# Peptides against a protein of PDB entry 8HF1, part 11

Target 1, 320 residues: chain A of PDB entry 8HF1
Amino acid sequence: NVMLYATKPTEVMVSFPHQEQVLTVTRLISAEIEKFYVSLDLMNIGVQPIRRSKSLQCLRDPSKKSFVKQLFNDFLYQMKEYGIYAASIAIISLIVEFDIKRRQAETLSVKLMHRTALTLCEKIRHLLVQKLQDMTYDDDDDNVNTEEVIMNFSTPKVQRFLMSLKVSFADKDPKDICCLVFVERRYTCKCIYGLLLNYIQSTPELRNVLTPQFMVGRNNISPDFESVLERKWQKSAIQQFRDGNANLMICSSVLEEGIDVQACNHVFILDPVKTFNMYVQSKGRARTTEAKFVLFTADKEREKTIQQIYQYRKAHNDIA

## One batch from the design tools (peptide; aimed at target 1 S154 Q159 M163 S168)

Design b1_p10_7_s3 (made by RFdiffusion4, then SolubleMPNN; from b1_p10_7, 4 letters changed)
Fold by OpenDDE base, seed 1:
Structure b1_p10_7_s3 (fold): chain B 320 residues (1-320), chain A 10 residues (1-10)
Amino acid sequence: as target 1 above (320 residues)
Amino acid sequence: REPVVYEPIE
């Protein structure tokens, strides 16, 4: 039980300016998704047979439309919270998912729905990539994966996170690093993983220092719907992190499922700590003598974040 | 760019 560990990591806060990236492209993409929702609501895809598996309390929306809207809402959240560069990676995950769903479609109407969603994702991808290219003054260098492009098209939160990694880990021995990065949502793990791969590759001081991996929580969907590929990836990623072949792990609430990871020297909380359980579990992974527990907060939420941490510390001391 | 400051939560 992680709650029984008397870990006293150094708790630190990194503040960032609360700037909503009000880019014209972000407004255009949001408006295109809203137009698509109106079109999606008008689509007649028929009643899908409810396979009553008792264990799938996921009310499969018999229309499968709710799942499509969920993926686009998750994308809109990524674009808002992490920026345009992260959104350019997140949209690829939607493209892959909608292509799989299109191929698995039992009806022509469902196939058409997923095809329309896929067409919108390709349009969004083009708009994002075009905007990333607008900063590459050199007509010939199609490389949108530079440190400069990543930093300029990331939110202040992500900028401060990347700078924190550079300051903390530049030119260090990879063996001395055991880092966890906690995010709220499972799809953020993949998005931030892709962003970190490109950032590390573009940053010489980190290229041979940080080897990232990610863990995706088991869907409450039966193990039968977890692709054999996702299960293999999760097992491989955990094993690589245990063996020291990976030294940075991006995770969500996966640690609540009893996945034992080694004691870490750095724990980054990229998203707000919403629960006492998340606080105790994430802090309980920072078990080394010089372990750091790093929180990211908007300047406007600084005081609220401090007060919330004091409440969680008090509650933790009352049960310890 | 402003430097990253780690502020201790006392």
Scores: peptide ipSAE 0.536, ipTM 0.940, DockQ to the pose 0.910
OpenDDE base, seeds 2, 3, 4, 5: peptide ipSAE 0.531, 0.521, 0.529, 0.533; ipTM 0.938, 0.937, 0.938, 0.940

Design b1_p10_7_s4 (made by RFdiffusion4, then SolubleMPNN; from b1_p10_7, 5 letters changed)
Fold by OpenDDE base, seed 5:
Structure b1_p10_7_s4 (fold): chain B 320 residues (1-320), chain A 10 residues (1-10)
Amino acid sequence: as target 1 above (320 residues)
Amino acid sequence: MEPVEYIEIK
């Protein structure tokens, strides 16, 4: 029970400017997704054949359209919250998912729907990569993974996060690092993981210092859809973090209910703390001496964030 | 880039 230990990590706030990244490419991508939603709503996919074993999924998304919209909405969120570099990684996960769904399609209409979604994802990927290449003299896709490109095409929040990692961990012994990064959304874990892999690889001071992993909470809603591969990977990632083979773990807020993660010296909260439970559970992982609990907030939300933390501290002390 | 400003929440 994480609440039983009065952990007193140093709580640090890092502010970032609220810059609307007014890129023409982001507007174009958003408009293409909106056009696709109009087209998707007009698609007649008919009544889906209820296979007896899949009845629960058909009940949750009888049209299979809501899942398609969810993935694109999650992509749009990541593009907005993390920037176009993160979006270039996020879109690959959509491509993989829609290709799987296309192959698993039980009807021609559903197959065509996922094919159309996939075609849009490929278009979006090209638009993103082309924009990342605007800073590169070479047409080589590998040149877009530089520290400079990552930083310039990340949101101010992500820039401050990456700078905070560099300042905190540059040239340190990997064994002295136990870092958690909390994100709100399950899908963001993989996106930020990919971004961090590229950033660490492009940053000499971090390349042999940080070994990232990500952990996605068990999908209590659909345990049947966690591939045996995903479950094996998740167990392996957790074990690597326990064994010290990974020293940075990206987690979604779903850690509430059962992944025993070791005491960490750094906890980064990349997304807004929305609940008292998230505050207590995440802060409760910063248990080492001199542990840091780092929050990221927009400048305009600074005071509101501070007041919310004081309320959570008070509520935590009243329970302790 | 502006330096990262760290504000300790006291």
Scores: peptide ipSAE 0.536, ipTM 0.929, DockQ to the pose 0.883
OpenDDE base, seeds 1, 2, 3, 4: peptide ipSAE 0.523, 0.528, 0.528, 0.522; ipTM 0.926, 0.926, 0.925, 0.925

Design b1_p10_8 (made by RFdiffusion4)
Pose (drawn by RFdiffusion4):
Structure b1_p10_8 (pose): chain A 320 residues (1-320), chain P 10 residues (1-10)
Amino acid sequence: as target 1 above (320 residues)
Amino acid sequence: YPLLPPYELP
């Protein structure tokens, strides 16, 4: 009876070769951000509330410097984890966030700080587009070139995930497919969403089948990439997925709990599984029959992750 | 970043 309305989806793995080498432009951007941090640390904005540790044992920077560093660090993480083009999208979210803060800002000193941060972010955007541009010598067809650069300017993890996404839904009806993708970090959702948008508008077979939509939790990141203060589109993303308007969901541990959704065909956990409860809930989200469940881990982490999953399965069996 | 071979379904 439970299997009537419940389903044990087939759980499969997608291993990918994990490498440690990084590109030189990554070193250059790291040096640029370090120079910016050193300069900003001494910004000496108007006196701010003292921010100490959770236990007050060690001091902390003012909340605004902490916010700027946090955003830059998130951008660096997105670049380290998902390739150059992921950073190319994520720098636009940083630009939008700094422009919003400039608007919300309430002092000349803080405003100046945010404006200069915007300037550096735009320089970084131009740097990213520069390295993306210095590969068009391969060919001139920008669509297939976009597909090729995405396959080339991405970590094996990103290549492998997008490969599995292409092969799983090559020419199926958009109506027939209902899939979710889970990622860990907040701005990673918007970044990878933009990367899927480019790839959907980069391949002929997937062009009219997949509809990517992303949503996150609180501290709602901006939904656009336009910096126009107001937008005309009003319909929400969750309601779209419930209504079938969107079929590819990019969320981060938000939809895993509580949020009702129709039974989904596929679930992709882009970032490695960490918590037993979240594993159980994410697997349960693939509530449809013949549901397919996908995981991505590094080759080096295979044994550890498999052993952890056995621990989970045995824990299920034990509890039952 | 090197290129990987095509992926196939199990």

Design b1_p10_8_s1 (made by RFdiffusion4, then SolubleMPNN; from b1_p10_8, 3 letters changed)
Fold by OpenDDE base, seed 1:
Order: structure tokens, then sequence, then C-alpha cells
Structure b1_p10_8_s1 (fold): chain B 320 residues (1-320), chain A 10 residues (1-10)
């Protein structure tokens, strides 16, 4: 029995300043979403048929209104936590989702509800893109996907994350890189993936070094085409990461679902570690001899974060 | 601004 002493990864904490500045565009977008919620509450969409899943839990199909509010609340969270640039990518995911739901609408009232949500998303997209263009001095280059624009319109957390990637991986051999990025929410995986594609493409030192992929956990709610597509995407993304065709993987709670991801040399935790299980599972993927486990914390929360990590380390040593 | 050296968690 060779007890493979899992080499304890080097734990790193990156601090970032708290962003107190709320941009005028962010306030305008939030106010338009709140006005839409008032209108949505007044919409008569009729009685929705309860789809009985064959599983004994009558999960009340979340009211079609509740799902619409969830997607906009998820967008508002991304805009706040990751910035305007990330929000410009996140809004495209809402546009795609509401267009699918509009086409699948069983009633005219539900079709109109999703159409109204889609029109709001298009307005939000225009407000975001216009704000990104305010920094492009040249009217001729519609390219808002520069390193400068991405950095300027990202939160301090995302700025420190991108800088940490550049410092860690600039001009390295792509074969020597196995990187995981953990995020709290499933929709954040797609948003950060799109941001990283544009950032890597705009950063010469990373273009031929980092190839990102993403995994989202299983959606237990919908056995529909989306869940089949997500499962196919996950299988393909995992295979590309195993074959070395991708060397950076963005994950949410995927490890709880028994998805076997290889041992990595870098693990980034972009969002706060909320549970002991998340700490142990994510840290347990940093298994190479020189593995790094990187946490991000606001300066105001640094002491609280340190104390929480010490509690998790103690609890892990008491079980081992 | 120089990246503050990554604080190794003690």
Amino acid sequence: as target 1 above (320 residues)
Amino acid sequence: MPLLPPFTLP
C-alpha cells in the first residue's frame, strides 16, 4: 500500500479592493429590471399545467414567472460580482434562453411574457455594449474585446483573477498546465468562459498557452433537449480536458455529481468558499507536486476568510 | 500597480 501522500498544495490568498462605485448604467439596468418585475407580477399567464415528473416529488414546476425572475436575478448577480464586461456576455445567455422558451410557449400569454423579457434583454445588451464602446477612441474598431476594455469593465476580483492567470501562465508550455477554476453558480461558468476566451485571444502571452473549457452541473429539473445538449457538452469538454486539448476547466459544484476530473497543478476559487465540502473537494484536485490552490477575498473580508480557512484546515486534519 | 505578492496562507 503506497500511501500516495497527496502533496499538500501551496495555498495562496489574493486580496482585492471592495468596489463601492456603482456605475450609472448598472443603476439604470437594475431599475429597468425592477420595473419589469412589477409588470411581470401583473401579467395574467393563466394556470400552468403541473408536469408530473415520474419521480414521487411533485416539484411544483417553478412558476414560469419565477424562472424569468431567477434568470434576471442571476444576471444582476453577475453584473455586480464580475462587472459590466461579464454582464455583456451573460445577457446573451438570457437572450438565447428566452428565445427558446418563447418558441416552446404553450399559450399566447406565456409567449408574450418571454417576448417582453427578450425585448428587455436586448435593451440591456445595447446599454452594456454602448458603455463598453465609450472607451474605444477609434470609431472604426467596434472591437470591445481588448485586454484594456475587459480589465477596465471587470470588478477588482476579476481583474486580480485575470492578472493571476497572466502571471502564472504567460509564455508557458500548454502541456505543463492543468488548471481548474471553481465558481459558485452554473451560469457563471458560461459567462467566465466567454470572458476568458476574449481575454486569452486579446493577450499575446496567453493565446497559444491557455485553451479554456467549462462544465455545468446536471439540471435535474428538465429531461429536455437542453439537458441532453448540456450532457453532450460536458462529455466533450471532459474528454478534451483529459486529452490535453483543453488545459483550463471552469466548474461549479460538478465534483459533487461524481464527475472525475484529473489531478491539476492549479486550482482557482473565484467565488467565496461557503462550505467545508467545497473546500475539501476543490483543494483535493490540486494533487501535483507543485500544485497551487488560489483563493480570492475582498480586503474587508480578509480576516474572516483566513479564520474560515483555518477552521476548514482543522476540521480536515481531525477527519484524516 | 504591482500585483501584491500572493500571500501564502500561513
Scores: peptide ipSAE 0.024, ipTM 0.656, DockQ to the pose 0.133
OpenDDE base, seeds 2, 3, 4, 5: peptide ipSAE 0.019, 0.020, 0.019, 0.019; ipTM 0.612, 0.602, 0.625, 0.609

Design b1_p10_8_s2 (made by RFdiffusion4, then SolubleMPNN; from b1_p10_8, 4 letters changed)
Fold by OpenDDE base, seed 1:
Structure b1_p10_8_s2 (fold): chain B 320 residues (1-320), chain A 10 residues (1-10)
Amino acid sequence: as target 1 above (320 residues)
Amino acid sequence: MPRLPPFTLP
């Protein structure tokens, strides 16, 4: 029971300026997705055969349209919360998923729906990549994966997170590092993983220090939708982190299902702490007094975040 | 180097 460990990690709060990235490209992309939703609602894809498993009813929108909208809504969230560089990585995950769904389509109408979604994702990818290239002064450097490009096209939250990693881990022994990064959403794990790979590779002080992995919680909804590949990846990622072959693990808040992750010396909470359980479970991974528990908050939300953390500390001390 | 804002303990 993670709640019974009286863990007193050093709690740290990093503030960042609340900046809405008012980029013309983000407005254009949002408007294209909204136009696509109107067209998607008008698409007749027929009634899909409901496989009789009562437990799966909540996720089978008989139209599969809700799943398409969910992926684009998750992309829009990632673009807003993490910036256009993170969005350029996130869109690749949508492309891969829609291409799989297009190949698995049982009907021509469903195949066409996923093809239309894929065409929109390719358009979005081109708009994002073009905007990343607009800051490369040299027409010959196709490498949008520089520290400068990553920092300039990331939100203030992500900028402060990357700076916090650099300050915490520059020129450290990789064996002394056990880091967890918690994010709210499943798809954010892979997006932030891709961003961190590129940032670490572009940052000499981190290149041989940090080896990231990501773990996605099991979908509560069906163990059958986890591809054999995803389950193999999760087992491999956990094993690499246990063996010390990876020293930074990105997790969604769904540690609820008994992922035996070792005690860590650094825990970063990249997204807002929404629940007491998330606070206790994430903090409970930082088991020593030398361990750091790092929160990120917008300057405008700082007072509210402080009050929430004090309430959670009080509630935790009243149970312990 | 932009100074990281001091780690404010809540």
Scores: peptide ipSAE 0.036, ipTM 0.680, DockQ to the pose 0.174
OpenDDE base, seeds 2, 3, 4, 5: peptide ipSAE 0.013, 0.029, 0.025, 0.023; ipTM 0.603, 0.657, 0.624, 0.622

## One batch from the design tools (peptide; aimed at target 1 V14)

Design b1_p11_1 (made by RFdiffusion4)
Pose (drawn by RFdiffusion4):
Structure b1_p11_1 (pose): chain A 320 residues (1-320), chain P 11 residues (1-11)
Amino acid sequence: as target 1 above (320 residues)
Amino acid sequence: SSPPFEPIPDP
């Protein structure tokens, strides 16, 4: 009876070769951000509330410097984890966030700090577009070139995920497919969403089948990439997915709990599984029959992750 | 192309 309305989806794995080498432009950007941090640390903005540790044992920077560093560190993480083009999208989210803070800002000193952060972010955007541009010697067709650069300017993890995404839904009806994808970090959702948008408008077979939509939790990141203060579109993403308007969901442990959704055909956990409860809930989200469940881990983490999953399965058996 | 799906065996 439970299997009538419940389903044990087939759980599969997509291993990918993990490498440690990084590109030189990554070193250059790291040096640029370090120079910016060193300069900003001494910004000496108008006196701010003292921020100490959780236990007050060690001091902390003012909340605004912490916010700027946090955003830059998130951008660096997105670059480290998902390739150059992931950073190319994520730098636009940083530009939008710094422009919103400029608008919200309430002092000349803080405003100046945010404007200079915006300037550095735009320099970084131009740097990213520069290295993306210095590969058009391969060919001139920007669509297939977008597909090729995405395959080449991405980590093996990103290449392998997008490869599985292409092969799983090559020419199926958009109506027939209902899939979710889970990622860990906040701005990673918007970054990878923009990457999928580019890839959907980069391939002929997937162009009219997949509809990517992303939503995150609180501290709602901006939904657009336009910096126009107001937007005309009003319909929400969760209501879209419930209404079938969107079929590809990019969320980060937000939809895993509570949020009712129709039974989904596929679930892709882009970032490695960490918590038993979240594993159980994410697997349960693939509530439809013949549901397919996908995981991505590094080759080096294969034994550890498999052993951890066995621990989980045995724990499920034990509890039962 | 074919999917790189690998079944995870039972413990």

Design b1_p11_1_s1 (made by RFdiffusion4, then SolubleMPNN; from b1_p11_1, 5 letters changed)
Fold by OpenDDE base, seed 3:
Formats: structure tokens, sequence, C-alpha cells
Structure b1_p11_1_s1 (fold): chain B 320 residues (1-320), chain A 11 residues (1-11)
């Protein structure tokens, strides 16, 4: 029995300075969202009809107010964790969602609630775009999608992630690249995808080298709440990555859902590894010869991250 | 400059 020693991926760590972006615009946006929550709590939207799922389980539709608050809380998280540039992309997704919900509203009160949320999103978008433009000294080049603007308005974590991609993939053959990027939250996949599209387009050494795609995990609450459009998008994204038409895939907990993705040579963990299962599943995708498993940590959390990885290595060896 | 990629040593 030749135990084929599966070549273990090289585990590497990238440290970043812990700097909270204490920008005045971030405080203004947070204060506007808090004021909106007070107004939202005072809104009478009436009794909402219970949607019956096909599975006879009366899942109460999450309160339409709770859904609105969830989207803004996820936006605030993305702004804090990834920076103002990422937030400018994330807010567009909220605008699209609230516009859909406004058009689908069965009652005037619900329509008005989603309209008020949409108006706040447009105000936030304007504040973010204005702040991105404040660094362009030249009145004629309103292009907020430059490498410089992306880097300057990203958190140190995102800056080090983008630098890590540039160093890892500059001037490589796109066929030799099979990269996964793991993020914690579903909405982060689309936000980081939009950021990477703009960064790759602005970075000559990555143009025609990296072709990103994103996968959103199935919503654990009900497969019936996934739009037919989202399921078609996921299937198309997986197929493009299998066919080599995309060579970088951004995903959340997609691997926990049994989506079969090919063996990769690079796995980036952009957010902290919170569970042993996430560690094993994400690391288990780095299966090629010379595969790299890349972790990001704040300098202050470096030792704690190393100790956590040693615990996960030990636990993995005890099961193997 | 410290290498951007630090290998996590085996314990």
Amino acid sequence: as target 1 above (320 residues)
Amino acid sequence: MEPMFEEIPEP
C-alpha cells in the first residue's frame, strides 16, 4: 500500500497593520442609518401575509423591517471591513434590491418604506462617490476606478490582498491559475468581485491574466427564496470556472454546500478562519502540486492566528 | 523588507 502522501499545501500568512479607517464620511453614513432605523421603527406597515413555503413549514417571512435592517447592517460591516471603495460597490446592490422590493410592494405603506430606504441609499452613494472624487485633483478625469483610488480607499487587509494577487499572478499564463478566494459573508462575494473587476482592469500586469467570477452560497433559510436568476448565475459561474473561462472564484460557505469545484493551486482566506470545518474544507481545495493556502491576519492577532492554525492542524491529523 | 508571505512553520 503506497500511501500516496497527498502533497500538503504550503500554508502562508500575510500580515496587515490594524488601522481603523476613522473617516468623517463613515461616521456620517453610520449616523444617517441610525436615524433611519428610528424612523423605520415608527413606520406602521400593517400585518404582513404569511407566505407558505412548498414544504408545508409555515416559515414566517422575516419581517420586512428586519430584512431592511439586515441589508444596512451588512453594508456597514462591508464598509468597516473592506473600506469606502468596497462600500461604493456594495451600496449599488442595496439600491437594486430596494428598487425591486419597492416595485413588488403589495401595500402603499411597504412601498413607502422601501422608497425611504432607497432614498437613503442614494444619499449614501453620493457621499461615497464624492469622497472617492476628492483625491482626483484633475477636474477632467472623474475616473474613481483607478488602482490608486482603489488602494487608498481600501482597508489594510484589502490592500494586502490586492498586493498578494499582483505578486502572485503578475504576467503569468492564465491557464496555470486556479484560484479560490473565501469570504465570510454572502454579500461580500459580489462586493469583492466588483472591486477585483475594477482593480484588474486598472492593473496592466493582471489584465488578461485574471478573470474573476463569484459564487453565492445557497440561502440556508429556503431554496425557494433563491431567485431563478441567482441559481442560473451560480450554475453559469461554476461552469465558467470548470471550463477555464474564469480562473479566480470568490466564494463564501459554498464548499459546505457540496458544490464540486476543481482542485486549485491558490486558496486565499480573506476573512478570519472561524471554524475547523471552514479550515479543512477551504484547505482541502488546495490540492495541486505547489498549492498555496494564504491567510490574512492583523499584526496584533498574528500570534493568536498561528496558535489557532496549530490547533486546527492537530485536530485534522487526529481525524486523518 | 520582510517577505509579504510568511510560511507558517510546522510546530
Scores: peptide ipSAE 0.482, ipTM 0.888, DockQ to the pose 0.658
OpenDDE base, seeds 1, 2, 4, 5: peptide ipSAE 0.482, 0.482, 0.478, 0.480; ipTM 0.889, 0.887, 0.886, 0.887

Design b1_p11_1_s2 (made by RFdiffusion4, then SolubleMPNN; from b1_p11_1, 5 letters changed)
Fold by OpenDDE base, seed 5:
Structure b1_p11_1_s2 (fold): chain B 320 residues (1-320), chain A 11 residues (1-11)
Amino acid sequence: as target 1 above (320 residues)
Amino acid sequence: MEPAFEEIPEP
């Protein structure tokens, strides 16, 4: 019961400027996805054979079009919220997913739909990588993973997050670090994990200090779709974090009641705290005496964020 | 540029 031992972590806010990075490439990518949605809506996929697998997903999208749109909407969200660099990592996850779905397609029409989606993802990947290379003199893909490129192609939120990690953890003993990073969306865990791996590798002060892992909460809606690999990864990631082989864990807000994660000294909330439960569950992991609970907010939303935290503090004290 | 860590005061 996370409520019983409310350590009062220091609640810290990091503000970031609300810059709409209006890059021509992001507009182009958005327009290509919109054109694809028009094409997708015109695709006749026919009546898919309802495999009697009681999986709620087959019932929710018999056409499988909504799933395709969801993945691209999730990508667009990541590109907007985290920037072009994060988007270059996120698009790889879409490529992998659409290639799996293409191979698993039961009908030619579904196979073609996933092929078209995959072709768009490869185009988007090329546009993103090309834009990252605009800052590199060398055409080598490894040169796009520098601290400078990561920072310049990240949103102000992500820039402040990375700077906050660097300032908080530079040249520290890895054993003294137990960090959680909370994100709203499951797919963001893997995207931010990939970004952090590259950032840590490019940042000498962090390279031997931070060992990140990510955890995607169980998909209660479709446990049948969790690959055996994902379940093994999740168990391994949790175990590595428990054993101290990883000291930074990226989690989605769905920390189900069953993930016994150790007491942490740092909790970063990268995305807005939308619910009281998210506040209590995430804050309740910052259990050391000097624990920090760090929120990221746009400057324009600063006051609203403070007022929301006051409401959550009040509600927490009324239950405690 | 260091991030400004602002402690959220008690109300």
Scores: peptide ipSAE 0.490, ipTM 0.921, DockQ to the pose 0.751
OpenDDE base, seeds 1, 2, 3, 4: peptide ipSAE 0.487, 0.488, 0.485, 0.478; ipTM 0.919, 0.920, 0.919, 0.917

Design b1_p11_1_s3 (made by RFdiffusion4, then SolubleMPNN; from b1_p11_1, 6 letters changed)
Fold by OpenDDE base, seed 2:
Structure b1_p11_1_s3 (fold): chain B 320 residues (1-320), chain A 11 residues (1-11)
Amino acid sequence: as target 1 above (320 residues)
Amino acid sequence: MEEDFEEIPEP
């Protein structure tokens, strides 16, 4: 019954120009990943030793190559959707993951597979960082983490998102801010978190205003692959957000299913709202007076987005 | 910059 008096958040749309960053570096990286997939398919990783978990026995060999491909596909998605700067952050997460898997490898063949993936990630990181440096006119400042570099190497969507944060939160009291940022993919949370840390640090108006955290959604593949460390980190991140030590939380749609986050003043939906459930659950987090629910849309998709929101509003009113 | 924020009108 408390839901009846929740002031509906103001629904805001931010439009961005549809510009495909057709960069030679992105084409080169994509081609190197495709070459790696051909090599990966030819790799004989052997029959893995059957450790006695009955349920995992037959699925393990396809699962390791498939998981490597999934990580690179998620990286390619992030590079396309968020830009080269975001990709330079995303590739570090792959390096860490493949180094862990290389060290944990039970066989030489699996160790070599993860080493080959790691070597490709190191090459990709070098190509990305080199491209970020090509715009720094000052030979002496190797610091690619400037507001200008972040903005220039981000997609128009990410540019408008960062501008929206600056406009919304510049010189505000950090105590008056409770912000959620929803993204579709688990790995996007880490990528956007790293991007925001660097952007906030490079933007004087935000340095002491925004303290970001992220929450990685549960690994749907197996609770056995959620390291005790990842679960501990998630608990720490949400506690920092509850305690007010963080005032911006980047989260994937999996938070909708049961993480009790406080009432927020701002909810940003960085990725397209694909489902009615996502719309209701994310909008339902904007519960303060004058709360804003901010959507991002390409100019070409503006009308389609508006019509989709009208359908969701109608469906929500029919249930209420 | 504030011009980028469009309130989604009621239908």
Scores: peptide ipSAE 0.392, ipTM 0.860, DockQ to the pose 0.791
OpenDDE base, seeds 1, 3, 4, 5: peptide ipSAE 0.383, 0.377, 0.377, 0.378; ipTM 0.859, 0.858, 0.857, 0.858

Design b1_p11_1_s4 (made by RFdiffusion4, then SolubleMPNN; from b1_p11_1, 5 letters changed)
Fold by OpenDDE base, seed 1:
Structure b1_p11_1_s4 (fold): chain B 320 residues (1-320), chain A 11 residues (1-11)
Amino acid sequence: as target 1 above (320 residues)
Amino acid sequence: MEEPFELIPEP
């Protein structure tokens, strides 16, 4: 029972300015997605034959339109919360997913829907990449993955997170590092993983220090939708982290119930702590004597975050 | 670089 271990990690907070990236490209992308939703609602996608997949989700969206909207809404959230650079990585995951769904389409109408979504994703990718290239004098795609480009096109939250990693881990022995990064949403794990790979590769002090991995929570509602590849990836990722071949694990809050992860010396909470359970379970992974539990908060929400942590500390002490 | 970490005070 993770709740019973009275390990008191050092709780620290990193404040960041609340800055909405008011970029013309972000407004253009949002407007193109909204236009696409109007067109998607007008698409006559006949009732798909309910394949007897036991998942209640297949009953809720017979047209699979809600799933398409969910992926674009998740992308819009990532673009807002993590920035344009993170969005350029996130859009690739949508391209891969819509290409798979297009190939697996049982009807011409569903195939066309996924093709239209894919075409929009390619347009969005070009708009994002072009904006990243505006800072690079050279037309080479490799030049968009510099520390400078990553930092300039990331939100203040992500900037402070990357700075916190650099300060915490520069020139350390990789064996002494056991780091967890918690994010709220499943799709954010892959996005932040891709961002960290590029950041670590662009940062000499971290290249041989941090080896990131990610884990996506099991969708408990339908284990059948987890590709055999995703399940193999999860098992491999956990094993690499246990064996010390990876020393930084990105995970969503949904992972808390099922992962036997070793005691960590650093736990970063990149997104707001929304529940007492998330606070206790994530903090309960910081079990070493010198463990740090790092929270990120907007300056405007600093006092509210502190008060929420005091309430959680009190509630935890009343149960312990 | 100033340590970006602020200790969350005890109440």
Scores: peptide ipSAE 0.373, ipTM 0.873, DockQ to the pose 0.823
OpenDDE base, seeds 2, 3, 4, 5: peptide ipSAE 0.366, 0.362, 0.367, 0.365; ipTM 0.872, 0.868, 0.872, 0.870

Design b1_p11_2 (made by RFdiffusion4)
Pose (drawn by RFdiffusion4):
Structure b1_p11_2 (pose): chain A 320 residues (1-320), chain P 11 residues (1-11)
Amino acid sequence: as target 1 above (320 residues)
Amino acid sequence: VDPIPELEFDE
């Protein structure tokens, strides 16, 4: 009876070769951000509330410097984990966030700090577009070139995930498919969403089948990439997925708990599984029959992750 | 406990 309304989806793996080498432009950007941090640390903005540790044992920077560093560090993480083009999208989210803070800002000193941060972010955007541009010697067709650069300017993890996404839904009806993708970090959702948008408008077979939509938790990141203060579109993303308008969801541990959704055909956990409860809930989200469940881990982490999953399965058996 | 299957993809 439970299997009538419940389903044990087939759980499969997608291993990918994990490499440690990085590109030179990554070193250059790291040096640029380090120079910016060193300069900003001494920004000496108007006196701010003292921020100490959780236990007050060690001091902390003012909340605003912490916020700027946090955003830059998130951008660097997105670049380290998902390739150059992931950073190319994520830098636009940083531009939008710094422009919003400029609007919200309430002092000349803080405003100046945010404007200079915007300037550096735009310089970084131009740097990313520059390396992305210095590969058009391969060919002139920007669509297939977009597909090729995405395949080449990404980590094996990103290449493998997008490969599996293409092969799983090559020419199926958009109506027939209902899938979710889970990622860990906040701005990673918007970054990878924009990457999927480019890829959907980069391939002929997937062009009219997949509809990517992303949503995150609190401290709601901006939904657009336009910097126009107001937008005309009003319909929400969750309501879209419930209404079938969107079929590809990009969330981060937000939809895993509570949020009712129709039974989904596929679930892709882009970032490695960490918690037993979250594993159980994410698997349960693939509530439809013949549901497919996908995981991505590094080759080096294969034994550890498989052993962890066995621990989970045995724990499920033990509890039962 | 059944083994976990793996999927393979052509590049």

